# Peptides against a protein of PDB entry 3C2G, part 27

Target 1, 209 residues: chain A of PDB entry 3C2G
Amino acid sequence: IRTFDLLGLLLHDSDAIDGFVRSDGVGAITTVVQYPNNDLIRAGCKLLLQVSDAKALAKTPLENILPFLLRLIEIHPDDEVIYSGTGFLSNVVAHKQHVKDIAIRSNAIFLLHTIISKYPRLDELTDAPKRNRVCEIICNCLRTLNNFLMMWIPTPNGETKTAGPNEKQQVCKFIEIDILKKLMSCLSCEGMDTPGLLELRSTILRSFI

## One batch from the design tools (peptide; aimed at target 1 L11 H12 I17 L49)

Design b2_p17_4_s2 (made by RFdiffusion4, then SolubleMPNN; from b2_p17_4, 12 letters changed)
Fold by OpenDDE base, seed 1:
Structure b2_p17_4_s2 (fold): chain B 209 residues (1-209), chain A 17 residues (1-17)
Amino acid sequence: as target 1 above (209 residues)
Amino acid sequence: SALARRQEALERARRAA
């Protein structure tokens, strides 16, 4: 735990972060967080989030790492782990198309829906720190979804990838009234990525036209 | 996240061109 905290303090420079990632630092963290210690898992996932914007991740094989992380955030009860894990996912999916493909094949779309569905409505949360954390998690999920959906929107002059039938069905779940209400509630939260959420709303609508 | 927002921005730019 202290080692991850120290690493997080030292990895403040982009070159140091890239060096860590190139040295299979992400793989090392994922190995350590397999130990059944919640504090260790929390610290490790926090460190993953800190390095998740590294350029070196675009060249890092994530075929084994992403499915593991997805499983972790599926089953782990700690909001801090979910926050860090969904944050990591949202960032790494933005790197390369192959990362999106790995995530989708690993049932990420359904998982994102499951995570959002797990949390109560934001208006039911009276504790401001908890409400903000839940909102951040939902925003991470929705941002990740947006990056998936954008692949399937036709471009004026290019070949478009088509979503499979299963992916389309999973995407349709995000137009459920409870999910839409949560999306709208996040738009009302201060300090959130409101432009990104509005873009997602637009992207969802375009995916059904 | 910063990288996710960059992806979205690039995709918007691609569609606008």
Scores: peptide ipSAE 0.020, ipTM 0.577, DockQ to the pose 0.056
OpenDDE base, seeds 2, 3, 4, 5: peptide ipSAE 0.020, 0.010, 0.019, 0.019; ipTM 0.575, 0.539, 0.503, 0.549; seed 3 fails the geometry check

Design b2_p17_4_s3 (made by RFdiffusion4, then SolubleMPNN; from b2_p17_4, 10 letters changed)
Fold by OpenDDE base, seed 3:
Structure b2_p17_4_s3 (fold): chain B 209 residues (1-209), chain A 17 residues (1-17)
Amino acid sequence: as target 1 above (209 residues)
Amino acid sequence: SAEAARQARLQRALNAS
């Protein structure tokens, strides 16, 4: 536990992070977090988040890692685990088609909806740290969704992947009124990636028009 | 982003030293 915290404090340099990833650091973390210790899981997932934008991840096979992490997020009620895991997911799927495909076939779209649905509206949260954490989680989920939806938007060249019928049905759940209200509440939160959320809103609208 | 979070942690660490 303390080792992961220490690593998180030391990994401020992109080259160091890449070195960790090249040394199968992600695999090492995922091995360690298989033990049923909540503090260890939290620390490990936080470290995963910290390395989630490493360039070396492009060469890291995620076929086993990503489904495991998705399952961990699904079953673990801890906000810090969910925050770190959804943050990891959002970063690793960015601009990486093969990773998006792994996530989607691993039921990521449905999971994202489930995560957003489980949290109360931000206006119901009086504790500012909790409210901010919940907002960040929702934003991570929505950013990930945006990355998925972008695959199905026609390019100027007329080539686009088509979402399968199951994926379309899962995406349709994000237009539920409660989900939309949560999205709007996130837009009102200070310090959030408002441009990114607006992009998602636009992408959602384009996906349903 | 993870990078922004790293930079924020780094800055805090530098300020605390």
Scores: peptide ipSAE 0.039, ipTM 0.643, DockQ to the pose 0.094
OpenDDE base, seeds 1, 2, 4, 5: peptide ipSAE 0.026, 0.034, 0.029, 0.032; ipTM 0.631, 0.639, 0.610, 0.621

Design b2_p17_5 (made by RFdiffusion4)
Pose (drawn by RFdiffusion4):
Structure b2_p17_5 (pose): chain A 208 residues (1-190, 192-209), chain P 17 residues (1-17)
Amino acid sequence: IRTFDLLGLLLHDSDAIDGFVRSDGVGAITTVVQYPNNDLIRAGCKLLLQVSDAKALAKTPLENILPFLLRLIEIHPDDEVIYSGTGFLSNVVAHKQHVKDIAIRSNAIFLLHTIISKYPRLDELTDAPKRNRVCEIICNCLRTLNNFLMMWIPTPNGETKTAGPNEKQQVCKFIEIDILKKLMSCLSCEMDTPGLLELRSTILRSFI
Amino acid sequence: LTAAEKLREENLEKLHA
């Protein structure tokens, strides 16, 4: 845990996190967090979140790491882990088609739907720290969804990709009535929460 | 800023403190 904390202090900037990724740091973190201990898991995921915007992640073999992290996000009961994992997912798929492909094959879009749906409306959360966390989680999920949807929107540049049935059923779940009600309610609930502004802006983008 | 960038700024401030 202290090693994770120390690496977190050392990796101050882009060059450092890229150096860590080129040294197989992401693979090392994911291997270590297989140990069933929550403090250790929370610490490893915090560091993964920190290095998630690395451009070197375009070169790292993610065929095994990514499905493992999606499974972890799916079953781990604590919000800090979900926060870190979905934050990492949003950055790791960004600008990387083959990584989006890995995520789709592992049902990443279906998982985003499940993660958003499990939480009550923001107005039903009393403690401010927790409400802000759920807000940042939903925001991470929708950001990840938006990084996917770009593939299938007609671009005059000429890269009109066709969605397979697998991608179609996952994306179409986001027009089911339950999640639309929840998403619209985040847009209008009445809520002193620092992450609310970014959430509402991201929601509008998801609908667009 | 991204969440990763904000976390790195907080860690940098903690190191200098």

Design b2_p17_5_s1 (made by RFdiffusion4, then SolubleMPNN; from b2_p17_5, 10 letters changed)
Fold by OpenDDE base, seed 2:
Structure b2_p17_5_s1 (fold): chain B 209 residues (1-209), chain A 17 residues (1-17)
Amino acid sequence: as target 1 above (209 residues)
Amino acid sequence: MTDSERLRLENLLLSLS
């Protein structure tokens, strides 16, 4: 735990973060979070989030890391772990088709649906820190979904993949009434990613209409 | 997508506008 805290203090610029990632830092964290210590898991996932937008991740194999992280998020009933993990996921899939493919084959779309389904409506949460954290988790899920949807939208500059029947079915679950209500509730939170929601709106229109 | 789902989606999109 202390090591992760120290690393978090040292990894304050992009060069340091890239250096850590190039030195298999993500693999090291993944090894450490396998220990049955909740504080260690939280600290490790938080550190993953801190390095999740590193350019060096484009050269890091994630075939073993992503499935493990997704499983960790699935089984660990901790908002901080889920926040960090979904944040990591949303950042690492961005602009990286091969990472999107790994995530999707590892059942990420269904997991995102499950995560959103797990939480109550934000208006039912009276504790502001809890409400804000839940909102951030949902936003992370939506950003990740947006990144997946964009993969299936034809662009003038290239060929896009076609979603398989399973992926289409999983994506359609995000327009279920209970999910939509939870997504709409995010609009009540201060500090929401308004640009991200606008992008998602555009992506949904292009994907479903 | 059912008509009901479409309407719900449209309402969501309007809320995001």
Scores: peptide ipSAE 0.030, ipTM 0.507, DockQ to the pose 0.019
OpenDDE base, seeds 1, 3, 4, 5: peptide ipSAE 0.023, 0.025, 0.028, 0.027; ipTM 0.510, 0.591, 0.604, 0.599

Design b2_p17_5_s2 (made by RFdiffusion4, then SolubleMPNN; from b2_p17_5, 8 letters changed)
Fold by OpenDDE base, seed 3:
Formats: C-alpha cells, structure tokens, sequence
Structure b2_p17_5_s2 (fold): chain B 209 residues (1-209), chain A 17 residues (1-17)
C-alpha cells in the first residue's frame, strides 16, 4: 500500500509515467492487486488510472491485464475501485483499436451495462460525494462505450468495421430506458464532460438508425 | 479535440488531484 502511495506521488509527469509503463509497471500493479486487500486494490487501481493515458501503453501488451481489470471492476464493491478501473478502461481504449478488441472480447460492453445498471438513480443519492462518484463511474462507462461504437460508424472514406451480432445485442442494452435516464442524469450533473456525453448520444443514435 | 482525447485528459487530471 505504501509503495503504491509513494509511486502515485512520484508519477506526475508524462516522462515518469511513460518510464514506469515501459518498465512493465502496469503489469506489476495488476500482479500486486491480486492480493485480496481492499486498500491495496484501491491504491493500485488509482495508480492504474494515473498512468492510463501513457503513450507507452500503446506498446504494452494488455491481453492479460484488461481481462483481469474487467473482472475486478465487475465484482469489487468499492466505488473508488470501480471509478479508477472504468477510468483506466476508458483511457486505454481511446484511439487504440487493439485494446478495444481485447476489451470487447473480454465482454466489456456487457460489463459496462452491468456496472451502470447496478447503481441507483442519481436523484436517489442524497450524499453529494457518493452521487458525484457514481455519476463519474457512469460517465466513464458511457464514454468507453462511445469509443467502442465509433469503430462501427462509417468514415467519410466508406471504411467501417461491422459489429458482430453479439456486440450489437450488447449495445442494444444501452437503449434501455433506465440506461438512457442515467445518461440524461449525467448530462445534468455539474462538472461532467457534457460534450463527450452529447457525442455519445449522437453516436448511439447513429448506431441504431 | 475528439471525445476520446477529452476523456484521456479528464481522467489524467482527475488522477492527479
């Protein structure tokens, strides 16, 4: 735990972060957080989030890391872990087709739906910090979904990947009224990435029309 | 700036807070 805290304090600049990632730092974190200690898991996932935008991650094999993380955020009860994990996921899939493919093969689309679904309506959360954290988690999930959906939107050049039938079915779950309400709630939350959520809304519409 | 770029930046900033 103390080591992760210390690392978190040291990894503030892009060069240090890249150096850490190049040294298999992400693999090291994922190894350590396999120990069933919630504080350790929380600290490790926070550190993962911190390094999640590293350029070096483009060259890092995530075939073992992503499935592990997905399982972790599927089962872990701590919102801080879920926040960090979904944040990590959203960042690593951004502009990285290979990573998107790994995530999708690891049932990430369904998992994102599951995570969003497990939280109550934001208006039912009276505790502001809790409500905000839940909103952030939902936003992370939805933004991750946007990154997936963008793969299947035709480019001006007419090139597009086609979602498989399973992926399409999983994506269809996000047009459920409960999910849509949560999306709308996130749009109403102060300090959220409203432009990103609006883009997602547009992407969803384009995916289903 | 794409949504993905915004997301990366947002999460980066949040991780540093």
Amino acid sequence: as target 1 above (209 residues)
Amino acid sequence: MTASERLREENRLKSLE
Scores: peptide ipSAE 0.026, ipTM 0.606, DockQ to the pose 0.130
OpenDDE base, seeds 1, 2, 4, 5: peptide ipSAE 0.024, 0.023, 0.025, 0.025; ipTM 0.568, 0.573, 0.570, 0.585

Design b2_p17_5_s3 (made by RFdiffusion4, then SolubleMPNN; from b2_p17_5, 7 letters changed)
Fold by OpenDDE base, seed 4:
Structure b2_p17_5_s3 (fold): chain B 209 residues (1-209), chain A 17 residues (1-17)
Amino acid sequence: as target 1 above (209 residues)
Amino acid sequence: MTASQRLREENLKKLLE
């Protein structure tokens, strides 16, 4: 735990973060969080989030790392772990087709739906810090979904891949009324990535209507 | 499309207007 805190303090510079990632720092974190200690898992996932936008991740093999993280999020009910893990997922899939493919094969779409579904509506949460954290988790999930959906939208610059039947079935769960209401609730929250959520709304319309 | 899929699509249209 203290080691992760120290590492977090040292990784303020983009070059230092890239150096850490190039030295298999992400793999090292995933090895450490295999121990059944909740505080250690929280600290490790938070550190993953801190390095999740590193440029060096584009060259890092994530075939073993990403499935492990997804499984960790699936079995761990801790909001802080889920926040960090979904934040990591959202950042690492951005602009990386091969990472998106790994995530999808690892049942990420279904997991994202499960995460969103387990939380109450934001208007039912009276505690502001809790409400904000839940909103952030939902937004992380929805941003990740947006990145997946965009793979299947035709662009002027070339032919896009078509979603397989399994992916289509998994994505269809996100047009359930409960999920859509939570998307709309997130749009009303102050300090949230409103442009990103509006982009997702547009992407959903283009994908399903 | 299944009946459930149609219902979800209708809900989507209503919520995103």
Scores: peptide ipSAE 0.025, ipTM 0.608, DockQ to the pose 0.015
OpenDDE base, seeds 1, 2, 3, 5: peptide ipSAE 0.023, 0.022, 0.017, 0.023; ipTM 0.580, 0.593, 0.500, 0.611

Design b2_p17_5_s4 (made by RFdiffusion4, then SolubleMPNN; from b2_p17_5, 8 letters changed)
Fold by OpenDDE base, seed 4:
Structure b2_p17_5_s4 (fold): chain B 209 residues (1-209), chain A 17 residues (1-17)
Amino acid sequence: as target 1 above (209 residues)
Amino acid sequence: MTASERLREENRELRLR
């Protein structure tokens, strides 16, 4: 625990973060958070989130890391772990096609739907800290989905992957009325990336037309 | 602002206190 907090304080600039990631720091954290201690898991996932936008992650073998993290956020009851893990996933798949492919093969699309589905609507949450945390988790899931959908939108330059039949079926679950209501509720939350959520809404609509 | 950007800002604010 204290070691992860200290590492979080030391990893304050992009060069330190990139140096940590190049030194297999993500693999080291992933090994340590396999210990069944919730405080250790929380601290480790928080540190993973902090380094999740490192440029060095493009050269990190995430084939062994992502499936573990996806399983952790599937089963773990703590919203702080879910927040950190979904935030890590959202950032690590950004601009990295091979990482998107690993996540999709690891059933990430279905997991994102499962995570969004387990939370109540934001208007049913009276506790403001809890409501904000749930909104952030949903936003992380939706941003991750946007990163996946963007692979299958035809670019003017003609290199687009086609979504498989299973991926299409999993994506179709995000047009469920309850998921759409949660997306719309996130657009009304203060401090959220409203432009990014509007882009996602547009991307979802374009993926079904 | 991404979740990692928010967390880095929070950690920056905690170091300045």
Scores: peptide ipSAE 0.083, ipTM 0.726, DockQ to the pose 0.571
OpenDDE base, seeds 1, 2, 3, 5: peptide ipSAE 0.028, 0.009, 0.019, 0.009; ipTM 0.663, 0.432, 0.500, 0.433

Design b2_p17_6 (made by RFdiffusion4)
Pose (drawn by RFdiffusion4):
Structure b2_p17_6 (pose): chain A 208 residues (1-190, 192-209), chain P 17 residues (1-17)
Amino acid sequence: IRTFDLLGLLLHDSDAIDGFVRSDGVGAITTVVQYPNNDLIRAGCKLLLQVSDAKALAKTPLENILPFLLRLIEIHPDDEVIYSGTGFLSNVVAHKQHVKDIAIRSNAIFLLHTIISKYPRLDELTDAPKRNRVCEIICNCLRTLNNFLMMWIPTPNGETKTAGPNEKQQVCKFIEIDILKKLMSCLSCEMDTPGLLELRSTILRSFI
Amino acid sequence: SAARTATLAKHNAILSS
């Protein structure tokens, strides 16, 4: 845990996190967090979140790491882990088609739907720290969804990709009534929460 | 560099609450 904390302090900028990724740091973190201990898992995922915007992640073999992290997000009961994992997912799929492909094959879009649907409305959360966390989680999920949807929107540049049935059923779950009600309620609930502005802006983009 | 520091500070605040 202290090693994770120290690496977190050392990796202050883009060059440092890229160096860490080129040294197989992401693979090392994911291997270590297989140990069933929550403090260790929380610490490893915090560091993964920190290095998630690395451009070197375009070169790292993610065929095994990514499905493992999606499974972790799916079953780990604590919000800090969900926060870190979905934050990492939003950045790791950004600007990387082959990484989006890995995520789709592992049902990443279906998982985003499940993560958003499990939480009550933001007005039903009393403690401010927790409400802000659910808000940032939902925000992470929708940002990940938006990084996927770009593939299938007609671009005059000429890269009109066709969605397979697998991608179709996952994306179409986001027009089911239950999630639309929840998403629209985040847009209008009445809530002093620092992450609310970014969340509402991201929701509008998801609908667009 | 400043944007990255602000982002890390925000993540740390969320995870320390």

Design b2_p17_6_s1 (made by RFdiffusion4, then SolubleMPNN; from b2_p17_6, 9 letters changed)
Fold by OpenDDE base, seed 3:
Structure b2_p17_6_s1 (fold): chain B 209 residues (1-209), chain A 17 residues (1-17)
Amino acid sequence: as target 1 above (209 residues)
Amino acid sequence: SAAREERRRRHERLLSS
């Protein structure tokens, strides 16, 4: 625990973060968080989030890391773990087709739907810090979904990756009225990534209408 | 923490564009 906190204090610089990733720091974190300690898991996932924007991640194989993280989020009912993990996921899938494919094969779409669905409406949350954290989690999930949906939108060149039947069924769940209401609620939250959520709204319209 | 979160948000925006 103290080691991850120390690493978090030392990794203030982008070059230091990139150096950590190049030295297989992500693999090291995933190895350590296999120990069943909730505080260690929280600290490790937070550190993963902190390095999730590293340029060196483009050269890091994620075939084992990503399925492990998705499973960790699935089994750990902790908002801080879910926040950090979904934040990591949203960052690593961006502009990386191979990472998107790993995530989808690892049941990420279904997991994201499950995460969004388990949280109450934001208007039912009276505690502002809790409400904001839940909104951030939902936003992370929805941004990740947007990155998946964009793969199946026709390009001007007529090339489109076709979603498989299973992926289509999974993604269709995101047009449920409850999910759309949560999207709209997040758009109404102050300080949220409104541009990203508006992009998702446009992507949904292009994908399902 | 705030500076890292801001860096992350900026990077996410760049990666979403």
Scores: peptide ipSAE 0.037, ipTM 0.696, DockQ to the pose 0.085
OpenDDE base, seeds 1, 2, 4, 5: peptide ipSAE 0.030, 0.037, 0.047, 0.056; ipTM 0.683, 0.690, 0.694, 0.707; seeds 4, 5 fail the geometry check

Design b2_p17_6_s2 (made by RFdiffusion4, then SolubleMPNN; from b2_p17_6, 10 letters changed)
Fold by OpenDDE base, seed 4:
Structure b2_p17_6_s2 (fold): chain B 209 residues (1-209), chain A 17 residues (1-17)
Amino acid sequence: as target 1 above (209 residues)
Amino acid sequence: SAELAEKRARNNQLLSS
């Protein structure tokens, strides 16, 4: 915990963050959070989120890191861990095609659906901090999904692939009425990435046409 | 503890080779 706090002080310097990542800092964090300590896991995942936009991540092998993180957020019921983990995921998959492929092979699409499904409707949450955190988690999941879907839609400067039948089936679960209602509810939350959510809505529609 | 800035990358960034 103290080590992660110390490393957190580096987060105000982009070069320091990039240096940390180049020195396998992400791998080091994932090694440390293998210990069954909730506070340690929270701190480690938060640190992952804080370095998740580092340029060096685009050159970092994530073959062992992403599956581990996905498993962690699958089995850990903690909102803070899920928030940080899904935030990290959403950022790293934006950089490289191979990162998206690793995540998808590691059952990320299904996991994102599971995460969204387990949370109550935002209108049922009277506690504002809890409601905001849940909204942020859902937004992280949906932003990640958007990054996946965009691989399969032709763009002028984008890579185009064909989704496999399993991926298509998993994506289809996101058009469930419960999921769509949660997406729409996120649009009403203050401080959320409304343009990004609207883009996702458009992307989903295009993926099914 | 001090407020820590969370890092957020833009959604749907252009992929590089």
Scores: peptide ipSAE 0.035, ipTM 0.645, DockQ to the pose 0.052
OpenDDE base, seeds 1, 2, 3, 5: peptide ipSAE 0.024, 0.023, 0.023, 0.027; ipTM 0.650, 0.647, 0.646, 0.665; seed 5 fails the geometry check

Design b2_p17_6_s3 (made by RFdiffusion4, then SolubleMPNN; from b2_p17_6, 13 letters changed)
Fold by OpenDDE base, seed 3:
Structure b2_p17_6_s3 (fold): chain B 209 residues (1-209), chain A 17 residues (1-17)
Amino acid sequence: as target 1 above (209 residues)
Amino acid sequence: SEELERKRARNDRLLSA
């Protein structure tokens, strides 16, 4: 735990973060958080989030890391773990087809839906810090979904990948009224990525037309 | 277009520094 705290204090700039990632820092974190300690898992996932936009991640093999992280998020009800993990996921899949494929094969689409579904409506949360954290989690999930959906939107030249039948079915779950309400609720939260959420709405519409 | 894909802002790192 102290080691992760120290690393968090040392990794202030992009060069240090990139150096950490090039030295297999992500693999090191995922190895350490396999120990069943909630505080350690929280600290490790937070550090993952902090390095999730590192340039060096484009050269990091994630075939073992992503399935592990997805499973970790699945089994831990801890909002901080889910927040950090979904944040990491959203960043690491962006602009990386190979990483998207790994995540999708690891049932990420279904997991994102499950995460959103388990939380109550934001208007039912009276504690502002809790409400904001839940909103951030939902936004992370929806941002990740948006990045997935971009694969299946036709390009101007008519080229597009086709989603498999299972993926299509799982994506269809996100047009459920409860999911849409949560999306709209997030638009009303201060400090949220409103442009990103609006883009997701447009992406969803294009994906089903 | 991949150019329109979204990444999370670096605010978490800045707040923790």
Scores: peptide ipSAE 0.197, ipTM 0.747, DockQ to the pose 0.104
OpenDDE base, seeds 1, 2, 4, 5: peptide ipSAE 0.190, 0.074, 0.191, 0.136; ipTM 0.745, 0.632, 0.745, 0.721; seeds 2, 5 fail the geometry check

Design b2_p17_6_s4 (made by RFdiffusion4, then SolubleMPNN; from b2_p17_6, 9 letters changed)
Fold by OpenDDE base, seed 5:
Structure b2_p17_6_s4 (fold): chain B 209 residues (1-209), chain A 17 residues (1-17)
Amino acid sequence: as target 1 above (209 residues)
Amino acid sequence: SEALKAKRERNNALLSS
């Protein structure tokens, strides 16, 4: 058994996960996955996903961690790494404005578009496990994007942040017909959060109204 | 507050390990 697999077996409850994160566990994983070992990278990213919803992450400095992870996802063509990494990203940016800002500054919007663009259409994938994994990745990307977009949607109460010109341009790429088709194809995948995907679609469309 | 919550992936990750 690999070190990260063993650690994952010990982290079955939220308190243990929070404890791991408070002890700089995310930093430790990030350090370990810097070594050029695909199995280690895969296991480390999986462990990141396992701890990605920890409340303790709100107090964890991510200024160095997020850019590194985004770069890792960019350069590593492994579906499992991309799945875990985008899953981590989607969870960690949720409800955390400062984390969203770090991700955006680290070119996350462009990366998310790139990831979706590089995958084939789901109807071209005959292997169900592969199709489902690709769907999950696309969903992770779109969920992350939704969390970014929510910052720029006017609310009746409070000052709305304004997206920069580059961010606006990058967001506009998600209304490309190819991207929209891939989003729609995810709605037909078994076991997917269809209501969530519909909400994501609605948010994306509202961002252009 | 965030209007939409990200789907929690941790449970799926734990179940797949």
Scores: peptide ipSAE 0.035, ipTM 0.700, DockQ to the pose 0.117
OpenDDE base, seeds 1, 2, 3, 4: peptide ipSAE 0.031, 0.026, 0.024, 0.032; ipTM 0.662, 0.628, 0.627, 0.666

Design b2_p17_7 (made by RFdiffusion4)
Pose (drawn by RFdiffusion4):
Structure b2_p17_7 (pose): chain A 208 residues (1-190, 192-209), chain P 17 residues (1-17)
Amino acid sequence: IRTFDLLGLLLHDSDAIDGFVRSDGVGAITTVVQYPNNDLIRAGCKLLLQVSDAKALAKTPLENILPFLLRLIEIHPDDEVIYSGTGFLSNVVAHKQHVKDIAIRSNAIFLLHTIISKYPRLDELTDAPKRNRVCEIICNCLRTLNNFLMMWIPTPNGETKTAGPNEKQQVCKFIEIDILKKLMSCLSCEMDTPGLLELRSTILRSFI
Amino acid sequence: SLEEAQELQEERLEKVS
C-alpha cells in the first residue's frame, strides 16, 4: 500500500506516468489487486485512476487487464473502487479504437448501464461526501458511453462504422424508461454538490 | 517538499478524474 502511495507521489506529470506504463506498471497494479484486501484494492485502483490518461496505454496489451478491471467494477461493493475503476475506464477507451473493441467484447456498455441504475436519485442522498461520489460515478459512466458513441455517428470524413448486434443491444438499453427517468432527474433535482455542473453538462452530451 | 508532492498528486487526481 505504501508503494502505491509513493508511486502516486512520484508520478507527477505526463512523462512520469508514461514511463510507468512503459515499465508495465498497469499490468503490475492489476496483478497485485487480485489479493482480497480492500485497503490494498482501494490503493491500487487510486493509482490506476491517476495514470489512466497516459498515451502509452495505446500500446499496452489490454486484452486481459481490461476484462479483469470490468469484472472488479461489476462485483466490488465499495464506491471508491467504483469511482476509480469507471474513471480509469473513461480515460483508457479515449482515442483508442482497439481498446473500445476490447471493452465492448467484455460488455463494458452493459456494465455502465448497471452501475448508473444501482444508485438512488441524487435528492435521496443525505451525506454530502457520498452524494458527490455517486455524482462523479455517474459522470464517469456517461463520459465512457460518449467515447463509444462517436464510432457510429455518421462523419462526413468517411469513417461511418456499422454497429454489430452486440453493440446495438448494449447501447439501446440507454433508452429504456428506467434509466431515462434517472438521467432526467439528475438534470433537474433541487442540491449543493460540486460535481453536479459537470454531470448535467455530460448528460446533455449523452442525449445529443 | 512532501507538502508540495501531495498538492501535485491532488491536482493530478483532479485533472484525470

Design b2_p17_7_s1 (made by RFdiffusion4, then SolubleMPNN; from b2_p17_7, 8 letters changed)
Fold by OpenDDE base, seed 3:
Structure b2_p17_7_s1 (fold): chain B 209 residues (1-209), chain A 17 residues (1-17)
Amino acid sequence: as target 1 above (209 residues)
Amino acid sequence: SLAEALARREELLKRVS
């Protein structure tokens, strides 16, 4: 635990982060978080989030890491773990078709829907730190969804990837009224990625209408 | 393996829940 805290304090420089990733730091973290210690899992997932946009991560195989992280998020009822994990997912799938495919095959779409669905409406949360954390989690999930949906939008050249029938059914759940209300609630939260959420709204309209 | 480690963790979580 203290070691991860120390690493988190040391990894403020992009070159240091990149060096950590090149040294299989992501694999090392995923090995450590296999131990059933909640504090260790929190610290490890937070560190994953911190390195999730590292340049060296583009060269890191994620075939084993990503399914593991998705399963960890699925079974761990901890907002900090879910926040860090969904943040990691959102960052690593961005602009990476191969990583998107791994995530989708690993049931990411369904998991994201499940995560959003389990949280109460933001207006029902009176504790501001809790409300903000929940909003951030939902935003991470929705931003990831946006990246998936973009794959199936026709390009001007007429080329489009078609969603499989199972994938299509899974993404259709995100137009449920409860999910849309949560999207709108997040748009009303201060300090959130409003442009990204507006982009998702546009993507949803283009995908389903 | 990673899969075995996950299975062990899940089993432990079920026992403490």
Scores: peptide ipSAE 0.030, ipTM 0.499, DockQ to the pose 0.022
OpenDDE base, seeds 1, 2, 4, 5: peptide ipSAE 0.000, 0.006, 0.006, 0.007; ipTM 0.341, 0.359, 0.379, 0.426; seed 1 fails the geometry check

